# Peptides against a protein of PDB entry 3V4O, part 198

Target 1, 234 residues: chain A of PDB entry 3V4O
Amino acid sequence: DQPLAKDKVALLIGNMNYREHPKLKAPLVDVYELTNLLRQLDFKVVSLLDLTEYEMRNAVDEFLLLLDKGVYGLLYYAGHGYENFGNSFMVPVDAPNPYRSENCLCVQNILKLMQEKETGLNVFLLDMCRKRNDYDDTIPILDALKVTANIVFGYATCQGAEAFEIQHSGLANGIFMKFLKDRLLEDKKITVLLDEVAEDMGKCHLTKGKQALEIRSSLSEKRALTDPIQGTEY

## One batch from the design tools (peptide; made by RFdiffusion4, then SolubleMPNN)

Design b2_p27_8_s2 (from b2_p27_8, 24 letters changed)
Fold by OpenDDE base, seed 2:
Structure b2_p27_8_s2 (fold): chain B 234 residues (1-234), chain A 27 residues (1-27)
Amino acid sequence: as target 1 above (234 residues)
Amino acid sequence: EEEEKRKEEEKKRKEEEEELANSLQAR
């Protein structure tokens, strides 16, 4: 039997116009293309660009209000980021230089809150660097996560590595989105889909040895982004 | 023929390196 979603909700954040950090270009295109694809998959999509810390926190709060038991939640982030001690931090556009954890949004904290909503699936697509921030020595004390067996992380890069975007004057994707967009509509378990994306990205000569997709999953069910919403006629 | 192949591979490598340097930014 095909798994059903109670609803499907996505929050997409693309940060580009940083005040104190190098500007990015691709998040605009990445968010736009992903928005269109997720809408084809019947996701309710909120897409936001260039969020301050306050705005990001509010967006996450509003996103969480849409989550409930059995809802599929997807968070995509494209922008500056870092990873310390296995915790992923999304950097708002108004973050100081250097940024620290108190200036950023911790993805694992969001995950905790999503788990409290008893979601059917939690997907994080983190299109950011995973290098350690040497200016932040804070060891986050996170609350223990529940065993929900419904979590998938798609990291655009491996631990300690960078995620790249193409900086042409024209419209170009980040490396991760370049390959993700070609497979996102496939009716496959999300981890299988991401594995195929990883192989495709692995053929990219530009980022060979510099960027590699990492999948972290506790997903125990065959859930796909294509799963129908309960009560909908298809 | 082997030398020409080597030169072509080296040219390709240089072009790829230039493309990387000019087109990629870390997030």
Scores: peptide ipSAE 0.452, ipTM 0.818, DockQ to the pose 0.641; fails the geometry check
Fold by OpenDDE base, seed 5:
Structure b2_p27_8_s2 (fold): chain B 234 residues (1-234), chain A 27 residues (1-27)
Amino acid sequence: as target 1 above (234 residues)
Amino acid sequence: EEEEKRKEEEKKRKEEEEELANSLQAR
């Protein structure tokens, strides 16, 4: 049975103009390039920049409304972030300093909501740091995830590490997107594709010993971003 | 002359790598 997507939907968020945190530059380029690539893959793409907490929550809610049974969902985030106790937090541009979990969006909560939609595939590409936030000891009580065997996390960095961008005077990508963009259109199982990206990133001298792609997946079927949408005769 | 050129190119490459390394920002 060829895996068919009922639809393909992506939400891309790039936060750079933080009010109380260091400004970033690359998320603009990262989101733009990823948008173009995903559109070539027939994704319905919503791309947003510099979102407040309220705007991020609304964007996620709207994204979830586009998800349904068999739909492929992809969430990409580029910006400040942290990871506490295995939970990933995306930091809005209006987050206070220091930020806490209550000011941020928990990715695992989004995953739970995606599972409730009975999606065909859930892909998270988190282009943010995964360092612990020592100013927040809150452990989110997350409901147990369902065993859907259709989840893929592509972390731009390993646990406890940082994700980097190049702040060149010109337009430059983050390290993760620099390598991801070269392979994203390949017709391969998404975990295989990300594994190849990991190898490419591993050759980057600038980030050796500082940043490494981590793939966390429970994907029991061959699913690719190139999978055709059901009902479209290609 | 070739050795001097090679040393100059290596110096330039190292300076570019250092500049790039200094431009890295953690997210």
Scores: peptide ipSAE 0.448, ipTM 0.813, DockQ to the pose 0.533; fails the geometry check
Fold by OpenDDE base, seed 1:
Structure b2_p27_8_s2 (fold): chain B 234 residues (1-234), chain A 27 residues (1-27)
Amino acid sequence: as target 1 above (234 residues)
Amino acid sequence: EEEEKRKEEEKKRKEEEEELANSLQAR
């Protein structure tokens, strides 16, 4: 039987207008397109742009309030970011230059809090760079994660690499979203879907050898973004 | 004529690809 979600909730953050860092363009389009797609999948979507540290933290807190047992949670982030010691950090628009972990939001901390909510599925789509931030020498000691077997990370790029966007005069996506949007509505296990996106992106000559999608999953069940919400007919 | 057209289309495609490559911005 197709698994049912108690609810489906997504938080989408696109940061572009950085104060102390290069401005981005594609997160606007990425968030917009992903919002439309996730709404078609009956997600409750909160989409926010250009968040300060304070606003990002508040947005995450509000997102967590919508999560409960059996709820599918999806977090998408497009913006500047980095990865230190296996921890992913989303950079707010008001982050200093250089930024440090104290200025940023740690995705793994959010995951911990999501696990405490006993969510049915946790999907992270991180459309950011994963390069080491040499200006941040702090080693965060995170609490051990529970074994929930329901976590999927879709990294726009591999460890230590960059994620790119196209900055043409017209509406253009980030490289990850360019391929993700074409498959997102498919009724497939989320890891299978992302694997197909990875193959599609792998054919992109623009980013060959520069960007590759990485999937990290502990998902032990067949879960899809198309899974119906309990009490609704699909 | 078809071969010339194909070459022109290929050239255009390469130019577009180069333009796209130059427009890449790291996040």
Scores: peptide ipSAE 0.449, ipTM 0.814, DockQ to the pose 0.472; fails the geometry check
Fold by OpenDDE base, seed 4:
Structure b2_p27_8_s2 (fold): chain B 234 residues (1-234), chain A 27 residues (1-27)
Amino acid sequence: as target 1 above (234 residues)
Amino acid sequence: EEEEKRKEEEKKRKEEEEELANSLQAR
Protein backbone atom coordinates (compact mmCIF):
# COMPACT_ATOMS: atom_id res chain seq x y z
CA ASP B 1 0.00 0.00 0.00
CA GLN B 2 1.19 3.50 -0.84
CA PRO B 3 2.05 5.43 2.31
CA LEU B 4 0.04 8.60 2.74
CA ALA B 5 0.86 11.82 4.51
CA LYS B 6 -1.84 13.77 6.31
CA ASP B 7 0.06 16.87 5.23
CA LYS B 8 3.63 17.83 4.37
CA VAL B 9 5.32 20.78 6.05
CA ALA B 10 8.88 22.05 5.77
CA LEU B 11 10.85 24.72 7.59
CA LEU B 12 13.98 25.90 5.79
CA ILE B 13 16.46 28.15 7.55
CA GLY B 14 19.51 29.70 5.93
CA ASN B 15 21.82 31.77 8.10
CA MET B 16 24.63 33.64 6.38
CA ASN B 17 24.95 37.22 7.64
CA TYR B 18 26.41 36.52 11.05
CA ARG B 19 27.28 39.43 13.29
CA GLU B 20 30.16 37.88 15.18
CA HIS B 21 31.12 34.99 12.89
CA PRO B 22 32.35 34.58 9.31
CA LYS B 23 29.70 35.35 6.74
CA LEU B 24 28.44 32.62 4.45
CA LYS B 25 27.08 32.96 0.91
CA ALA B 26 25.53 29.70 -0.22
CA PRO B 27 22.60 29.33 2.26
CA LEU B 28 20.57 31.81 0.21
CA VAL B 29 20.80 29.70 -2.93
CA ASP B 30 20.48 26.42 -1.04
CA VAL B 31 17.23 27.49 0.61
CA TYR B 32 15.89 28.88 -2.65
CA GLU B 33 16.57 25.72 -4.64
CA LEU B 34 15.27 23.43 -1.92
CA THR B 35 12.13 25.55 -1.57
CA ASN B 36 11.33 25.14 -5.24
CA LEU B 37 11.88 21.40 -5.11
CA LEU B 38 9.82 20.81 -1.97
CA ARG B 39 6.96 22.87 -3.37
CA GLN B 40 6.94 20.56 -6.38
CA LEU B 41 6.52 17.76 -3.86
CA ASP B 42 3.47 19.54 -2.41
CA PHE B 43 5.17 20.59 0.79
CA LYS B 44 3.97 23.65 2.59
CA VAL B 45 7.29 25.44 2.81
CA VAL B 46 8.33 28.22 5.13
CA SER B 47 11.72 29.61 4.09
CA LEU B 48 13.56 32.06 6.28
CA LEU B 49 16.98 33.72 6.13
CA ASP B 50 19.30 35.28 8.68
CA LEU B 51 17.35 34.54 11.83
CA THR B 52 18.22 35.76 15.29
CA GLU B 53 17.89 33.41 18.23
CA TYR B 54 14.45 34.78 19.02
CA GLU B 55 13.31 34.53 15.41
CA MET B 56 14.62 30.98 15.07
CA ARG B 57 12.82 29.84 18.20
CA ASN B 58 9.64 31.50 17.01
CA ALA B 59 9.96 29.91 13.57
CA VAL B 60 10.36 26.47 15.13
CA ASP B 61 7.35 27.06 17.37
CA GLU B 62 5.23 28.07 14.40
CA PHE B 63 6.48 25.08 12.45
CA LEU B 64 5.49 22.76 15.29
CA LEU B 65 1.97 24.21 15.27
CA LEU B 66 1.59 22.97 11.71
CA LEU B 67 2.53 19.43 12.69
CA ASP B 68 -0.07 16.87 13.67
CA LYS B 69 -0.74 13.15 13.55
CA GLY B 70 0.49 11.69 10.28
CA VAL B 71 2.04 14.94 9.01
CA TYR B 72 5.44 14.82 7.34
CA GLY B 73 7.79 17.34 8.90
CA LEU B 74 11.07 18.40 7.31
CA LEU B 75 13.60 20.76 8.84
CA TYR B 76 16.49 22.03 6.73
CA TYR B 77 19.22 24.21 8.14
CA ALA B 78 22.16 25.81 6.37
CA GLY B 79 24.56 27.88 8.42
CA HIS B 80 27.08 27.66 11.21
CA GLY B 81 26.61 24.80 13.60
CA TYR B 82 28.34 22.41 15.93
CA GLU B 83 27.82 19.07 17.61
CA ASN B 84 28.58 18.29 21.24
CA PHE B 85 28.00 14.82 22.67
CA GLY B 86 25.70 13.80 19.85
CA ASN B 87 23.57 16.95 20.09
CA SER B 88 23.35 19.21 17.06
CA PHE B 89 23.19 22.97 17.53
CA MET B 90 22.09 25.52 14.95
CA VAL B 91 23.73 28.92 15.38
CA PRO B 92 21.60 32.09 15.05
CA VAL B 93 23.04 35.13 13.28
CA ASP B 94 23.18 37.13 16.51
CA ALA B 95 25.03 34.46 18.46
CA PRO B 96 28.00 35.75 20.44
CA ASN B 97 31.58 34.74 19.84
CA PRO B 98 32.13 32.24 21.23
CA TYR B 99 28.62 30.85 21.13
CA ARG B 100 27.22 28.40 23.66
CA SER B 101 24.31 25.98 23.70
CA GLU B 102 22.13 28.53 25.46
CA ASN B 103 22.55 30.81 22.43
CA CYS B 104 21.72 28.07 19.92
CA LEU B 105 18.87 25.77 18.99
CA CYS B 106 19.25 22.10 19.83
CA VAL B 107 17.91 19.88 17.06
CA GLN B 108 17.22 16.98 19.42
CA ASN B 109 14.93 19.21 21.47
CA ILE B 110 13.02 20.01 18.31
CA LEU B 111 12.79 16.30 17.54
CA LYS B 112 11.29 15.65 20.97
CA LEU B 113 8.60 18.21 20.33
CA MET B 114 7.93 16.78 16.88
CA GLN B 115 7.42 13.34 18.40
CA GLU B 116 4.75 14.74 20.68
CA LYS B 117 2.82 15.72 17.56
CA GLU B 118 2.66 12.08 16.40
CA THR B 119 4.04 12.98 12.99
CA GLY B 120 4.20 10.43 10.19
CA LEU B 121 7.78 11.32 9.27
CA ASN B 122 10.50 13.51 10.76
CA VAL B 123 13.32 14.52 8.42
CA PHE B 124 16.27 16.65 9.46
CA LEU B 125 18.67 17.92 6.82
CA LEU B 126 21.54 19.59 8.63
CA ASP B 127 23.88 21.43 6.28
CA MET B 128 26.32 22.61 8.91
CA CYS B 129 29.58 21.63 10.54
CA ARG B 130 29.61 18.92 13.18
CA LYS B 131 32.81 19.87 14.97
CA ARG B 132 32.88 20.05 18.72
CA ASN B 133 32.59 23.48 20.28
CA ASP B 134 35.36 23.55 22.85
CA TYR B 135 33.99 26.75 24.37
CA ASP B 136 30.80 24.99 25.49
CA ASP B 137 31.23 22.44 28.25
CA THR B 138 27.54 22.13 29.01
CA ILE B 139 26.04 18.69 28.66
CA PRO B 140 22.37 19.05 27.82
CA ILE B 141 20.16 16.71 29.76
CA LEU B 142 17.63 15.62 27.20
CA ASP B 143 14.47 13.77 28.04
CA ALA B 144 14.18 10.28 26.65
CA LEU B 145 12.86 10.15 23.11
CA LYS B 146 9.87 8.03 22.23
CA VAL B 147 10.24 5.08 19.89
CA THR B 148 8.40 6.32 16.82
CA ALA B 149 10.46 4.63 14.07
CA ASN B 150 9.96 7.61 11.74
CA ILE B 151 13.14 9.67 12.10
CA VAL B 152 15.70 10.43 9.41
CA PHE B 153 18.79 12.58 9.79
CA GLY B 154 20.73 13.65 6.76
CA TYR B 155 23.95 15.22 7.93
CA ALA B 156 25.93 17.10 5.31
CA THR B 157 29.08 15.78 6.96
CA CYS B 158 30.25 13.08 9.34
CA GLN B 159 30.74 13.46 13.06
CA GLY B 160 33.56 15.80 13.97
CA ALA B 161 33.93 17.04 10.40
CA GLU B 162 33.15 20.21 8.48
CA ALA B 163 30.51 20.94 5.89
CA PHE B 164 31.58 23.13 3.00
CA GLU B 165 30.04 25.55 0.58
CA ILE B 166 31.25 26.92 -2.73
CA GLN B 167 31.47 30.71 -2.69
CA HIS B 168 32.14 31.29 -6.36
CA SER B 169 29.97 34.06 -7.81
CA GLY B 170 28.47 31.78 -10.46
CA LEU B 171 28.12 28.62 -8.39
CA ALA B 172 27.10 29.20 -4.81
CA ASN B 173 25.87 25.99 -3.21
CA GLY B 174 26.65 23.93 -0.22
CA ILE B 175 28.30 20.70 -1.28
CA PHE B 176 25.42 18.73 0.22
CA MET B 177 22.77 20.72 -1.65
CA LYS B 178 24.74 20.46 -4.89
CA PHE B 179 24.07 16.74 -4.94
CA LEU B 180 20.79 16.59 -3.01
CA LYS B 181 18.95 18.78 -5.50
CA ASP B 182 19.61 16.33 -8.33
CA ARG B 183 17.80 13.47 -6.59
CA LEU B 184 15.26 15.08 -4.27
CA LEU B 185 12.31 14.55 -6.63
CA GLU B 186 12.91 10.81 -7.00
CA ASP B 187 10.16 8.51 -5.78
CA LYS B 188 12.30 6.54 -3.36
CA LYS B 189 12.38 5.83 0.33
CA ILE B 190 14.05 8.87 1.86
CA THR B 191 16.93 6.84 3.31
CA VAL B 192 17.60 5.24 -0.08
CA LEU B 193 17.53 8.64 -1.73
CA LEU B 194 20.02 10.04 0.76
CA ASP B 195 22.26 7.01 0.30
CA GLU B 196 22.43 7.73 -3.41
CA VAL B 197 23.24 11.37 -2.65
CA ALA B 198 26.02 10.14 -0.38
CA GLU B 199 27.50 8.12 -3.24
CA ASP B 200 27.32 11.07 -5.62
CA MET B 201 28.93 13.37 -3.09
CA GLY B 202 31.60 10.76 -2.45
CA LYS B 203 32.75 11.16 -6.05
CA CYS B 204 33.36 14.88 -5.58
CA HIS B 205 37.10 15.51 -5.67
CA LEU B 206 36.73 18.92 -4.02
CA THR B 207 35.70 17.48 -0.67
CA LYS B 208 37.18 14.00 -0.80
CA GLY B 209 38.49 13.15 2.62
CA LYS B 210 36.99 16.32 4.10
CA GLN B 211 33.22 15.89 3.92
CA ALA B 212 30.99 12.83 3.80
CA LEU B 213 27.23 12.54 4.12
CA GLU B 214 25.96 10.65 7.15
CA ILE B 215 22.52 9.08 7.40
CA ARG B 216 21.00 8.27 10.77
CA SER B 217 17.59 6.64 10.61
CA SER B 218 15.06 4.65 12.57
CA LEU B 219 12.56 4.74 9.72
CA SER B 220 10.71 1.42 9.66
CA GLU B 221 8.31 2.23 6.83
CA LYS B 222 8.84 2.96 3.15
CA ARG B 223 8.25 6.70 3.41
CA ALA B 224 9.22 9.05 0.60
CA LEU B 225 9.04 12.80 0.14
CA THR B 226 6.92 12.03 -2.92
CA ASP B 227 4.21 10.32 -0.85
CA PRO B 228 0.80 11.79 -1.67
CA ILE B 229 -1.25 13.77 0.79
CA GLN B 230 -4.33 12.00 2.11
CA GLY B 231 -7.59 13.17 0.58
CA THR B 232 -5.99 14.72 -2.46
CA GLU B 233 -6.40 13.54 -6.02
CA TYR B 234 -3.20 12.19 -7.44
CA GLU A 1 43.57 20.16 -34.03
CA GLU A 2 41.42 17.75 -32.05
CA GLU A 3 44.29 16.94 -29.73
CA GLU A 4 45.01 20.61 -29.12
CA LYS A 5 41.34 21.23 -28.42
CA ARG A 6 41.26 18.35 -25.95
CA LYS A 7 44.32 19.69 -24.16
CA GLU A 8 42.82 23.15 -23.94
CA GLU A 9 39.57 21.76 -22.54
CA GLU A 10 41.45 19.72 -19.97
CA LYS A 11 43.48 22.76 -18.95
CA LYS A 12 40.30 24.80 -18.60
CA ARG A 13 38.67 22.11 -16.46
CA LYS A 14 41.68 21.96 -14.18
CA GLU A 15 41.73 25.71 -13.80
CA GLU A 16 38.02 25.74 -12.98
CA GLU A 17 38.48 22.96 -10.45
CA GLU A 18 41.29 24.86 -8.76
CA GLU A 19 39.18 27.98 -8.65
CA LEU A 20 36.31 26.06 -7.08
CA ALA A 21 38.63 24.46 -4.56
CA ASN A 22 39.91 27.87 -3.53
CA SER A 23 36.35 29.07 -3.04
CA LEU A 24 35.43 26.41 -0.49
CA GLN A 25 34.42 27.68 2.92
CA ALA A 26 33.56 25.65 5.97
CA ARG A 27 30.23 26.35 7.65
Scores: peptide ipSAE 0.468, ipTM 0.828, DockQ to the pose 0.441; fails the geometry check

Design b2_p27_8_s3 (from b2_p27_8, 24 letters changed)
Fold by OpenDDE base, seed 2:
Structure b2_p27_8_s3 (fold): chain B 234 residues (1-234), chain A 27 residues (1-27)
Amino acid sequence: as target 1 above (234 residues)
Amino acid sequence: EEEEEERRRKEEEEKEKAELEASLQAR
C-alpha cells in the first residue's frame, strides 16, 4: 500500500537578476523544467522568478496557507545562498552586498512553520551554495523542531561547498537540475530517487571534487513524489 | 583516416569540456 497525500503543493523560486550580486542564468530553465515535471506529478505549483525579500516572504506565507495535515510540501530554490551553522539562507534579488541573515530567508524557519501544519512530507531542494558567509556572524536561535520524521533535504552541494550552473549563451540547467530532471518522475521513495541523482551527478566530470549532492533525511515512511492524492481518480 | 577522425573527435570533446568548465558559475 502506497502512502496517500492529502494534496501536493510546491513553491519554486528562481532568483537570477540580482541587483548587487552576480547575475545567474540557469534558474529560469531549472524552475521551468521542474514546474513541468511537478505538474505531471499532480503538484499544485507556484513558480516565481526574481523575488525581492518582501516578495519571497509573501510567497512563502502563501505557500504555507496551502499546507495542512497530510499535504506534501516541496520547496525548490535556485539562486544565491549560503549556510551558516547548519542554517540555509536563500538570498533575495534585492539583498545588499554583503548580504546578512536579516536580508535572507532561513529555510529552517520555513521548515518549522511547515511542521506546524502537520504536513505529510516536507521536501527541500536547495540549488544554491552552502558556503559560509563570513560577513554574517549571527548565530540564529531557532525554535526546536518537532520530530515529524517526514523531512527530506536535497542539497545541490555539500556543506561548505558551491553549487554550479553552466553560463553558456544557450539555455542550460544548473548541475543539480540537469540530473534531477531525468529521474524526478520515477516512482521511488524520494530519498532513493535523490540517491540515484547523486550517483548520476557524481559522474559529471565538470563538477567532480567541486559539487556533490547531499541528502539529509528523517523520512521514516516510503513516500514518493508520485504518491497519489487522496480522493482523486486516476 | 579512422584514427585521425577519432583523434579529431577527442580533441573536439576536450574543447567542449574545457569551454563548459570555463562557463561554470557558482550560485
Scores: peptide ipSAE 0.459, ipTM 0.819, DockQ to the pose 0.514; fails the geometry check
Fold by OpenDDE base, seed 4:
Structure b2_p27_8_s3 (fold): chain B 234 residues (1-234), chain A 27 residues (1-27)
Amino acid sequence: as target 1 above (234 residues)
Amino acid sequence: EEEEEERRRKEEEEKEKAELEASLQAR
């Protein structure tokens, strides 16, 4: 039988206007396009731009309040970021230069909190760099994650690499979003969908050898973003 | 004429590619 979601909730964050870091341009368009697509998939979407540390933490807290048993949760982030020791950090617009983990939001901490909600699916789409931050030597001690077999990470780039955006007028997208948007509405297991996006990105001559999509998942069920919400007619 | 048109098309594609490459920014 087709899996059902109790509900579908997404938080989309696009950070562009950094105070102490290079400004970005594409997250605005990326968030807008993804918002439109996810709404077509009956997600309840909260889209936010240019969040401070406080605002980001509050947004995540509010997002978590909407999660419950069997709910599909999706977090998308476009902006500056880094990865230290397998932990992904989203950088708020008011982060200092250099930024440290204490100034940023750790995605794995968010995942832990999502697991406590007994969600049906946890999807992270991280459209950020995954380079190590050499200015942060902090090794976060994270609590052990539960085995929930419902986690999917779509990284815009591979470990230690950069994620790019196009800043040309009229074509302002992140490279990841450029390809993701063409397949997002497909009725496929989310990992299969992302694999197809990875193949499409692999054909892009602009980022060949510089950016490659990475999928990390423990998803044991055939769950798709197109899965219907329980109690709705379909 | 067809060869010249093909050459112009390739030159335009290369120019567009170069402009796009120059517009790439790391996040």
Scores: peptide ipSAE 0.469, ipTM 0.826, DockQ to the pose 0.475; fails the geometry check
Fold by OpenDDE base, seed 1:
Structure b2_p27_8_s3 (fold): chain B 234 residues (1-234), chain A 27 residues (1-27)
Amino acid sequence: as target 1 above (234 residues)
Amino acid sequence: EEEEEERRRKEEEEKEKAELEASLQAR
């Protein structure tokens, strides 16, 4: 039987207009397109752009309030980011230069809080760099995650690598979203879907050897973004 | 003529690729 979600909720954040860092362009388009796609999949989507640290924290808090037992949660982030010691950090637009972990939002902390809500599925799509931030020497001690077997990370790039966007004239996506958007509506297990996206990205000559999708999953059940919401006819 | 058209197409594709590569911005 096809798994049913109690609800499906997504938070999409696109940061572009950084105060003290290079401005980005594609997150606007990425968030817009992903919003439309996720709405077609019956997600309740909150899409926000250019969030300060305070606003990002509030957005995450509000997102968490929408999560409950059996709810599918999806977090997408497009913007500057970094990864230190296996922890992913999303950079707010008002982050100082250089930024540190105290200025940023740790994705793994969000995951912990999502697990406490007993969500049915946790999907993180991190369209950001994963390079080490040498200006941040803090080693965060995070609480151990529960074994929920329902976590999927789609990293736009490999550990220690960069994620790119196209800043060509007109509407352009980040590299990850360019390929993700073409498959997102497919009725496939999310890890299978992302694997296909990875293969598509692998054919991109622009980013060959520079960016590759990484999937990290503990998902032990067949779950798809297309899974119907309980009480709805599909 | 076909060879010249194919050459032009390849040159345009290479130019487009170069423009796209130049437009890449790391996040």
Scores: peptide ipSAE 0.449, ipTM 0.811, DockQ to the pose 0.484; fails the geometry check
Fold by OpenDDE base, seed 5:
Structure b2_p27_8_s3 (fold): chain B 234 residues (1-234), chain A 27 residues (1-27)
Amino acid sequence: as target 1 above (234 residues)
Amino acid sequence: EEEEEERRRKEEEEKEKAELEASLQAR
């Protein structure tokens, strides 16, 4: 039986105009291009830029309201971030310097909430650094995740490493999006697609030895971003 | 002439690479 999505919903966040941190440029382009691609894949896409902590939390809440049983959920984030003890934190534009977990959004908490919605697929594309934040020693107490076998993480970089963007005068993508955009429309299992992106990115001389795509997956079924929405005649 | 063109191409490629590397910013 070809897997059908009940619906397909994506939240894309690009943070670049930080108040207390270095400004980024590429998230604007990354979010824009990814929005266009996901819309071609019949995703309902909410794209937001330069979100404060409050706005990010609200955006996630609204995103979660669109999720239900069998819905494909995709979260993309481009901006500053860090990883402590396997927990990924997205940094809002109004985060203090230094930022702490209380100022940031924990991706694993979002995942837990997505699992409660009984989604058909949970995809996280985290285009952020994964370095340890030494100014935050908080260990989040996370509830145990359910065994849903439908989770895919595409990390733009390896644990403890940085994710990069190109900051020239023109419009440029982050390194991850530069390669992701070329394959995103392919009708392939999402983990296979990301593996191909990883190989393409591995050929990038600019980030060789500095950035590498990491895939974490418990996806036990063939699921693709191209999967049709149930009830739609194609 | 071919050797000079090849050298010039390599220098331009190295310059472009250096400019791109200098433009890299960590997120």
Scores: peptide ipSAE 0.456, ipTM 0.818, DockQ to the pose 0.530; fails the geometry check

Design b2_p27_8_s4 (from b2_p27_8, 24 letters changed)
Fold by OpenDDE base, seed 5:
Structure b2_p27_8_s4 (fold): chain B 234 residues (1-234), chain A 27 residues (1-27)
Amino acid sequence: as target 1 above (234 residues)
Amino acid sequence: SEEKEREKKELEEEKKKEELENSLQAR
């Protein structure tokens, strides 16, 4: 039986105009292009740029309200980030320097909340660095995740590494989005799709040895971003 | 002249590569 999504909802966040950190440029283009692609896939897309901590938390809360049993949820983030002890942190534009976990949004906490909604699929596309933040020694106390077997992480880079964008052109993509956008519309299991993106990215000489896509998944069923929405005729 | 044009092209490609490398920003 072809899997059906009750609905498909995406939250896209691109942070670039940081107050106390280096400014980025590509998140604008990345979010814009991804928005157009996901809309073609019949996602309900909320796209936001340059969010403060308060605004990011609100955006996530609103996103979670759209999730329910069988809904496909996708979170994309482009901006500054870090990873401590396997926990991914998205950095708001008003984060202090140095930033700490209390200033940032923990992706794994969002995942936990998504699981409570009994979503059909949880996809995280994290287009940020995964380097350790030495200024933050806090260990988040995370609730145990449920065994839902419907989780996919697409990390723009591997653990402990950086994710890059090109700033030479005002309209250049980040490295991850440059390759992701070419395959996103393919009717393939999401992990297979991301694996192909990983291979494409691996051919990029600019970031060879510096950035590599990492797929972390627990997905026991065939799920694709192209899966039809229940009750809709295609 | 062909050799000079090849050298020029190679130099331009190297320059472009260098410019791209210098434009990389970590997120």
Scores: peptide ipSAE 0.461, ipTM 0.824, DockQ to the pose 0.548; fails the geometry check
Fold by OpenDDE base, seed 1:
Structure b2_p27_8_s4 (fold): chain B 234 residues (1-234), chain A 27 residues (1-27)
Amino acid sequence: as target 1 above (234 residues)
Amino acid sequence: SEEKEREKKELEEEKKKEELENSLQAR
């Protein structure tokens, strides 16, 4: 039988206007385009731009309130970020220079909280760098994750590498979104979809050897972003 | 000539590529 979602909820964050870090441009376009696509997929989408630490934490809290048993949750982030010891950190626009983990939001902590909600699917699309932040020497002790077999990470880049955007005078996407947007509406298992995006992005000569999509998944069932919401299309 | 036009196109593509590469910003 076709898998059903109790609901589908997405939080999209695009940070561009950093106070103490280089300005970005593409997150505006990335969030906008992804918003439109996810809405076509019947996601309830909250899209926010240029969030401070306080605002980001609040946004995540509100997002979590929308999650419940069987709900599909998707978090997209475009902005500055880093990865230390397997933990992904999203950088708020008011983060100091240098920033540390205490200034940032840990994605794995969010995942833990999502698991507590017994979500049907947890998708993280992290359109940020994954380089080590040498100014952050803290090794956070995170609680062990539950075995829910419903987690998918789509990293815009591989471990230790950078994610890029194109800063044209006109509208332009980040490299990840450039390819993701062309396939996002396809009725395919999310990991298969991302694998195809990875292949497409792999053909991009601009970022060959610099950026590569990485999929990390424990998804043991066929789940797609196109899965119908309970009570619809049936 | 067709050859000249092809060469011109290749040069333009290379130039465009260089411009795009220079426009890349790491997040």
Scores: peptide ipSAE 0.456, ipTM 0.823, DockQ to the pose 0.504; fails the geometry check
Fold by OpenDDE base, seed 3:
Structure b2_p27_8_s4 (fold): chain B 234 residues (1-234), chain A 27 residues (1-27)
Amino acid sequence: as target 1 above (234 residues)
Amino acid sequence: SEEKEREKKELEEEKKKEELENSLQAR
């Protein structure tokens, strides 16, 4: 029997116009293309660009309000980011230089809150760097996670490495999105789909030895982004 | 000649590749 989603909700954030950090270009296109694809998959999509810390926190809060038992939740982020002690931090456009954890949003904290909603699936697509921030020595104390076996992380790059975007033209993508968009509509378990994306990225000569997709998952069911919504006939 | 056209095409492809490589930006 095919798994069913109670609903499907996605929050997409693309930060480009940083005040105190290098500007990016591709998040605009990445968010746009991903929005169109997720809508074809019957996701309710909220897409936002260039968010301040306050706006990002509000967006996450509103996103969480849309989550409930059995709902598929997807969070995509494209922008500056870092990883300290296994914790991923998304950087708002108004973050100071240097930024610290108190200026950023911790993804693992968001996951904790999503688990409290008893979601059917939690997908994080983090299209940001995973290098350590040496200016932040804070060790976050995180609440214990529940065992929900419905979590998938798609990291655009491996631990300690950078994620890249192409800035040759206004239509250029991040490297991760360049390959993800070609497979996102496939009716496959989400971890299998991401594994195929990883292989495609591995063939890219531009980022060979510099960027590699990492999949971290605890997914005990064959969940796909193509799973139908409960109560709907397709 | 066909050879000159092939060489021209290869040079153009190499140029495009170099331009693309130089356009990479870390996030």
Scores: peptide ipSAE 0.458, ipTM 0.824, DockQ to the pose 0.474; fails the geometry check
Fold by OpenDDE base, seed 2:
Structure b2_p27_8_s4 (fold): chain B 234 residues (1-234), chain A 27 residues (1-27)
Amino acid sequence: as target 1 above (234 residues)
Amino acid sequence: SEEKEREKKELEEEKKKEELENSLQAR
């Protein structure tokens, strides 16, 4: 039988207009397109752009309030980011230059809080760079994660690498979203779906050898973004 | 000529590719 979600909630953040860092363009389009797709999948979607540290923390707090036992939670982030010692950091638009961990939001901390909510599925789509930030030597001591076997990370790039967007004069997607959007509505296990996206993205000559999708999961059940919400008729 | 038009098209495609490559921005 097809797994059921108690509810489906997504938080989408696109940061572009950085105060002290290079401006981005594609997150606007990426968030917009992903919003439309996730709404078709009956997600409750909160989409926000150009968030300060304070606003990002508040958005995450509000997002967590919507999570409960069996709820599908999806976090998408497009913007500047980095990865230190396996921890992913999302950079707010008001982050200083250089930014450090205390100025950023740690994704693994969010994951911990999501696990406490006993969610049915935790999906992170991180459309940011994963390069080491040499200006941040802090080794975060995070609380041990529970073994929930319901976690999927879709990294737009591999460890130590960059994620790219096309700086067109017009509207264009980031590289990851360009390929993700074509498959997102497919009724497949989320890890299988992302694997297909990885293959499609691998054919992109623009980013060959520079960007590659990485999937990290402990998903022990066949869960899909298309899974119906319990108590709803489709 | 048809050959010149093909060459022109190829050149335009190469230029477009180069422009796209040069427009890549890391996040």
Scores: peptide ipSAE 0.457, ipTM 0.824, DockQ to the pose 0.523; fails the geometry check

